# Ledger of designs, part 185: peptides against a protein of PDB entry 2AUS

Target 1, 323 residues: chain A of PDB entry 2AUS
Amino acid sequence: ADIKREVIVKDDKAETNPKWGFPPDKRPIELHIQYGVINLDKPPGPTSHEVVAWIKRILNLEKAGHGGTLDPKVSGVLPVALERATRVVQALLPAGKEYVALMHLHGDVPEDKIRAVMKEFEGEIIQRPPLRSAVKRRLRTRKVYYIEILEIDGRDVLFRVGVEAGTYIRSLIHHIGLALGVGAHMAELRRTRSGPFKEDETLVTLHDLVDYYHFWKEDGIEEYIRKAIQPMEKAVEHLPKIWIKDSAVAAVAHGANLTVPGIVKLNAGIKKGDLVAIMTLKDELVALGKAMMSTQEMIERSKGIAVDVEKVFMPRDWYPKLW

## One batch from the design tools (peptide; made by RFdiffusion4, then SolubleMPNN)

Design b2_p23_2_s2 (from b2_p23_2, 15 letters changed)
Fold by OpenDDE base, seed 1:
Structure b2_p23_2_s2 (fold): chain B 323 residues (1-323), chain A 23 residues (1-23)
Amino acid sequence: as target 1 above (323 residues)
Amino acid sequence: LDERIRERARAILEEHRARRAAE
């Protein structure tokens, strides 16, 4: 998620009209909410769906969606996309995740052996989805990006783990326990990161949201609720970006595919088939789509479909039709 | 490692210890 992407400029003379659109920092509070994502600290107990339903009731919303299910007993980072931003969660589903886990061993194991064996689980692992998962129970590979042991207290092992989307930490702990020869189970789990969302100053509780909504509606203080809601553009920070001309924005907002002449600048390393964010020159999210060309092809070609537009977020009227 | 992650990790372990002591 922390991959700094180089920005390649195709058109260094492209300007943007300051009167068009609504940049993330200039949205009125109602519009900010309509295009918002909450970095929620999900409590243990409720399902992710119940928590989304509570947020909808607290904030008087028609629609919301979450950036990847947490089990009822699992706490921590649950991105909740609001209203018109609801479908931005599709950018977060494939994003890497970080967890803090407490593993309980079923026997005594020397600390050096625990450390050695857990390090062997960095990299590619074979997993079978649990019975409760809606995913077909086929064996599949998943990446463990890192395992960092934080504390070992006898049979309790506290560790941080970064994983590919859809890695099951419960299954990882089970396999570590088998490799140690004593068995193990997952005692506690918290998600500390979901793509660009982490445990930082933007993390808010359900109680915080109740209070902040009250301060806005009853006291006229919008500052707290404004800070508690991130712009939807936050939910695409980890994606490769393509920035487009003002003249291309309205067409893409109407669902037209992005053609090469509309590109002003783009990230390096885009591959054909990648999920990409189409942005204005004011860093507004227009749409998500599938790259039909590499970065290199988008630089070298003068024409063709660069992005197959899958999901439009920007309203059709924010930019004028300039065709 | 972010110190906040370390603090939260310690809190998870402490809460787990407290629950086991109450069982």
Scores: peptide ipSAE 0.275, ipTM 0.844, DockQ to the pose 0.832
Fold by OpenDDE base, seed 5:
Structure b2_p23_2_s2 (fold): chain B 323 residues (1-323), chain A 23 residues (1-23)
Amino acid sequence: as target 1 above (323 residues)
Amino acid sequence: LDERIRERARAILEEHRARRAAE
């Protein structure tokens, strides 16, 4: 998520009309909720689906979706996209994850050996999805970005781990235990990060949401519920972005593909086939799409389809039709 | 390392120890 992407400007003279659209920080509360994502602290016990259903009840919502399943016993960061933002979870599913895990060893192992073996699990690992996963049980490679041991207490190993999406920490711990020769199991697991969502001031509980909704509906205090809900644009912060002209926004909002002339600025390092966020000059999410060109091709070409628009988020009326 | 992550990690370990001591 923290990949600082260089921004390449194609049109340094492009201006935006301040009267058009609804910038993320300037949405009325009802509209903010309609285009919101909650950084939920999922409690241990319920399924991710049950938690989403509870949020829908608490906030009186028709639709919501989560940014990647946490097992019932697993707590922590569960992004929940609301209403019109529900489909933004597609951007979060492939995002990297961080966990804090407690591994219990089934035998005594010298600390130096624990540290050495766990460091060998940084990089590419082979995993088989668990039986309870909706994913086909094929062997697959996953990246472990880092393993940081926080504490070793006899047979208990507390560690932080950054992983590629769909890495199973339970399976990782099992393999570490096998490599140590004593076996191991996952005693505790908490997700501390899901792409751009982390344990910060935006993290809220189900109880917080109940209270904050009450403060809004009964006391007329919007501040708490407003802060508890992030704009949907937060859910795409980790994606490469393409910023478009005001004149192109309405067309893309109607489902038209983005053409090269509509581009004002873009991130470096976009490859053909990448998931990209199409943004206004006010950092509003217009759509998600598949890049049909590289960054370099989008700079050098004067015409052609830059992005195949897959999912529109912006309402059709936020920007005028200029065609 | 975010100090908050370290505090949370310690709390998880302490809670786990407390559960095991109660078994």
Scores: peptide ipSAE 0.094, ipTM 0.758, DockQ to the pose 0.843
Fold by OpenDDE base, seed 2:
Structure b2_p23_2_s2 (fold): chain B 323 residues (1-323), chain A 23 residues (1-23)
Amino acid sequence: as target 1 above (323 residues)
Amino acid sequence: LDERIRERARAILEEHRARRAAE
């Protein structure tokens, strides 16, 4: 999520009509909810699915989905995409994640050895999914981006860890314990980040949502519920983006593939096969799709399919049909 | 951001210690 992507401008004269669409900051409250994502502080106890069901009841929603399962005992950052934004979770599933973990060692180990061994687990690691996972139990490589030891208290090791999606912290701790020679288990776990969602002012509890919905429905105060729900565009901040002309928006919103002439600006470093977000010039999410060209090809070519559109989010009527 | 993570991490450790002391 912290990858700064250069923006390459292809058409510096492209303008957008301010009357078309609904920018993330200008959506009426009902529409904001329909295209919303909650940065939920998942409590320990319930499953991620139970929490999503509670949010649907609290906010009177037909649909919602979460940006990656947390175990019942695990708390912290659970992005919950609402209503028409529900499918945006596909952008969050492959996103990097951060955790704070408490590891309990089954024997005494010198601190210097703990620090040295844990540092060796930065980088590529081989994991097998746990038995309880819906994922096929195949050996796979996963990246550990960083391990930061926060505190060592005898056999208790508190650490922060940044990992590739689908890295199992429980398995990481088990392997660290084996490498230390004494064994270890995961005592506590909290997720502190899921892609662009982190522990910040946007993090809300289920209790907050109850109160904020009540303030809106009973007192007519929309401010709290508006702040508690992020625009769906937040869920794609970590993706490479392609910004398109107003004349291309309606076609993409109808499910047409993005062609090169529709591109106004784009991020550097897009590769063929990358998941990309197609944006308006007002930073509205139109669709997610698969890049069919690199950034360089999208700059150099005058024609061709730039993005295979997989998931449309924008309604067909927000922009006029100009074809 | 780093301080909030550290504060939350400390709270997790303290809560864990408190639970073990109650067992």
Scores: peptide ipSAE 0.110, ipTM 0.765, DockQ to the pose 0.901
Fold by OpenDDE base, seed 4:
Structure b2_p23_2_s2 (fold): chain B 323 residues (1-323), chain A 23 residues (1-23)
Amino acid sequence: as target 1 above (323 residues)
Amino acid sequence: LDERIRERARAILEEHRARRAAE
């Protein structure tokens, strides 16, 4: 369940000028692409990097990045951030992920035992990154948020699993197999969710992108390519947000840190060190940054640095300098 | 559970069964 974050209003009189900025739903198609994220259905076979390279070729883009690697054989939800939005993947890398997995057992196990043992793997697990991972092979704890068995057919166990970013499902299945006493391997894996991106009407294939780009460039029909690309703001929906005054937007867009007086409203439960999205009152992404205060400190304090701005997305000219 | 996830999950299982039956 997407936990709706409470919104605390600090300045209830703050208004926004409708003439400033480009709200996510009001971007011209070229600008929409420049600040876009594709919810790609990655096919099995290619690497995530090859797929990103193909998208760049199909859509005639200079830059793109993906919201977390899928192995070559793994299909499903791969968010691909485009052009000026490329670095929004920083918000998606730490995001929770869901998979559908097929586990094949190497021996016969009663269904009741399968269900019982798999339930024990909900919660915190210790994993060692595989050798192929660029991550240092240190033992690390990961959260399994849920395991839902969908079907058991003899030695085949189909299940849905929600996990913390960088949980290795192959390793999870290996450990489940060991706990069952017969061993197991991952037969199939599909990613069904990456943070705010899921298998919904926004999920598109590489073939869809080819066709939709053609309809736009050759036939002048932008509707399909517009729907195939989500605004970059979609990629930060799962983050805690801070909404700022129009007068603060240009400063943050120039790379200035967000100070407490610039805050209009904010989500509850922000902790010092959290990745936060700085938004306009029109829900435009200005920047990503590190919270330097808790929500409570941002409410109680009259001054100070609220957010250390790490990455600006908004152009400097969308809002006027009001200082 | 989202119906699309259920359908996709079933398809994965069916495709896997079909491949194993062909081997």
Scores: peptide ipSAE 0.113, ipTM 0.772, DockQ to the pose 0.806

Design b2_p23_2_s3 (from b2_p23_2, 15 letters changed)
Fold by OpenDDE base, seed 4:
Structure b2_p23_2_s3 (fold): chain B 323 residues (1-323), chain A 23 residues (1-23)
Amino acid sequence: as target 1 above (323 residues)
Amino acid sequence: LDERIRARAAEILAAHRARRAAA
């Protein structure tokens, strides 16, 4: 999520009308909720689906979805996309994750050996998905971006780990324990990051949501519930972006594919087949789609389909039809 | 159980090292 992407400008004269759309910071509270994502601190105990059902009940919502399952016993960062934003979770599923894990060793190992062996698990690892996973149980490579040992207390090893989406920390700990020659198991796990969502001032509990909804509905105080809900645009911060002309927004909002002439600016390093966010010049999310061209092809070509639009988020009426 | 753990460990480590040397 912290990868700064270069922005290439194709049309430096492109302006945006300030009267069109609803920038993420200028949505009425009801509209903010309809296009919102909660950075939930999931408690240990409930399933991710039970927690989503509780949020829908607390906030009186029809639809919500989560940005990647946490096991019942696992706490921490669970992005929950609301109502019209529900499908933005597709941007979060492939995003990197961070965890704090407690590994219990089944035998005594010198601290220097623990540190040395755990450092060897940074980079590419081979995993088999657990039986409970809906993912086909094929061997697959996953990236471990970093392992940071926080504390070693005898047989207990507390560590921070950054991983590619769908890396199983339980399986990682099992393999580390094997490599140490004593065996190990996962004692505790907390997710501290899911793409752009982390443990920060935006992290809220289920109790916070109950209180903040009450303050809004009974006391007329919207400030707390407004701060507790992030704009859906937060959920795409880690994706490569393409910014489009005001004249192209309504067409894309109607489900038309993005063509090259509609592009004002774009991130470097887009490849054909990448998931991309189509944005207005006011950083509003119009749609998610599949890149049909590379960044280079989108720069060099004068015409053609740049993005196959898979999911529209923006309402059709926020921008005028200019065709 | 310990010998099976060690043998599986050695295989996982050897396979991990071999992939790092080939990349």
Scores: peptide ipSAE 0.027, ipTM 0.517, DockQ to the pose 0.020
Fold by OpenDDE base, seed 1:
Structure b2_p23_2_s3 (fold): chain B 323 residues (1-323), chain A 23 residues (1-23)
Amino acid sequence: as target 1 above (323 residues)
Amino acid sequence: LDERIRARAAEILAAHRARRAAA
């Protein structure tokens, strides 16, 4: 999520009609909910699926989905995409994760040795997915981006860890404990980040959602429920973006692939095969798709399919058909 | 048990060091 991407302008004369679409900040409350994502503080105990079912009941929703499973015992950041935004969770599955973990060592180890060994686990690790995972139990590599020791108290080690999606912290701790020569287990785990979602003012509990829904439905106060729900565009902040002409929006909203002439501006560093967000000039999410060209090819070429459109989010009627 | 843990620790550390040197 922290990758700053340069924005390359391809068409500096492109304008947008202010009457078309619904920018994230200007959606009526009902429409905001239909295209919303909650940064939920998942409590320990329930499954991620049970929590999604509770949110659907609390907010009277037909559909919702979560941005990557937390185990029942794991608390913290669980993005929950609502209604028409439900499919945006696919953008969060490959996103990096951060955790705070408590590791309990099964023997005494000097702090200098703990620090030295844990630092050696930054980078590529080999893991086998646990039996309970929906993932095929093959050995695979995963990246540990950073390990930061917060506190050491005898046999208890509190640390922050940034990891590639689908890294198992329990397995990491087991391997650290082996490397220390005493063994270790995961005592506690909290997820503090899932891509663009972190522990900040947008983090809300299930209790907050009950209260905020009550204030809206019984007292007519929209402010709290509006702030508790992020626009779906938040869930794609970490993706490379392509901004398109108003004349291209309706075609993409109907499921047409994005062609090179429709591009106004784009992020640097897009590779063929990357997941990209197609945006309007008002920063509205139109669709997710697979890049069929690099950034360089999208700049240099005058024609061709730039993005294979996989998932449309924008309604077909927000922008006029100009063909 | 301690010798098996130490041997496995050495293998894990060696594999991590080898990957870090190749990156």
Scores: peptide ipSAE 0.023, ipTM 0.585, DockQ to the pose 0.020
Fold by OpenDDE base, seed 2:
Structure b2_p23_2_s3 (fold): chain B 323 residues (1-323), chain A 23 residues (1-23)
Amino acid sequence: as target 1 above (323 residues)
Amino acid sequence: LDERIRARAAEILAAHRARRAAA
């Protein structure tokens, strides 16, 4: 999420009609909910699926999905995509995660040794998925981006850790404890980030959602529920983006692949095979797709399929058919 | 400390060091 992507402009004269589409900040409340993502503070106790079921009941929704399972006892950042946005969670599954963890050591270890050994766990680690994981229990490599020790109190080690998606912090702590020679277990765990979602002013509880929905339905006050729900475009902020002409939007919204002439601007560093977000010039999410070209090929070529469109989000009628 | 825990610790550390040297 923290990678700044350069924006390369291919057509600096491309304009957008203000009458077409619904920019993320200008959706009517019902439409905002239909294309929404909640940055939920998941409480400890319930499963991620139980929490999604509660949100569906609270907000009277037909469907919702979460941006990556938290264990029952784990709290913190759980993105929950709503209704028409439900499938945007596919963009969050591969996203990096951050946690704050409390590790309890099973013996006394000098602080200098704790710091030295934990620093050795930055970089690539080999993990086996736990038995409870739906993922096949094959050994896999995962990246630990950083480990920051916050506090050491005797046998208790509080630390922040940034990891590749699907890194098991419980397994990391177990291996750190083995490497220290005394053993260790995960006492507490909180997820502080899931891609673009973090602990900030957008983080809301289940109780907040109950209250905010009642204020809307009973008192006619939409402000709180509007603020509690992020636009689905938030869930793709960490992806490379391609911005398209108004004339290309309706075709992509009908499931046509994006061709090179439709591109107005794009992020640098797109590789063939990358998951990309196709955006309007008003920063509306049209679709997710697979890049069929690099950024350089999309600049240099005058024609061809730039993106294989895998999932459309935008309704077909928000932009006119100009073909 | 169980010699098996120490041996496993050394293996884990050696595997981490080898990956850092190859990166």
Scores: peptide ipSAE 0.023, ipTM 0.627, DockQ to the pose 0.020
Fold by OpenDDE base, seed 3:
Structure b2_p23_2_s3 (fold): chain B 323 residues (1-323), chain A 23 residues (1-23)
Amino acid sequence: as target 1 above (323 residues)
Amino acid sequence: LDERIRARAAEILAAHRARRAAA
């Protein structure tokens, strides 16, 4: 998520009409909710699906979806995309995750040995998905970006871990326990980050949502519920972006593929097959799609399909048809 | 045994969050 991407400008003279679209900061409250993502503090106990169902009831919503399952016993950062934004969760599924975990060792191990062995698990690890997962049980590599030991208390090891999407912390702890020779299990797990969503001032509980919705509906105070909901554009901050001309927006909003002439600026390092966010010059999310060209090809070519548009988010009427 | 471990884990995690918010 923290990869700074260079922005390459292809058309430095491209302007945007301030009367078109709805920038993330200028959406009326109802529209903000329709294109919103909640950074939910999921409680331990309920499934991620039960929590989404509760949010739908609390906020009187027809549709919502979550940015990657947390087990019932796992708490913390669960992005919940609302209504028209529901499909933006596909951008969060491949995003890196951070957790705080408590590992319980099944025997006594010197602290120096714990520290040494856990450091060896930074980098590439081999995992098999657990039986309870809907994922086919094939061996696969996963990246552990970092392991930071926070506290060691006898047989209890509290640590922070940054991992590639779909890394099983329970399996990591099991392998660490085997490497230590005593065995171990996951005693507690909290997710502290999911891509651009982290434990910060945007993190809200189910109780906060009840109260904030009440303040809006009964007291006419929208400030709290507005602050509790992030714009859907937050959910794509970690993706490579392509910014397009106002004249291209309506076509993409109708499901047309993005062609090279529509590009104003783009991130460096896009590869063919990458998931990319198509943005307006006002940083509004138009669509998600698959890159059909590299960044270099999108710069050098005068024509062709740059992005195969897979998911449109922007309404068709926010920008006029200019074709 | 499983309830004591969960209670302790919750306390440790809460204390860690408080330390990170103060830093």
Scores: peptide ipSAE 0.036, ipTM 0.684, DockQ to the pose 0.091; fails the geometry check

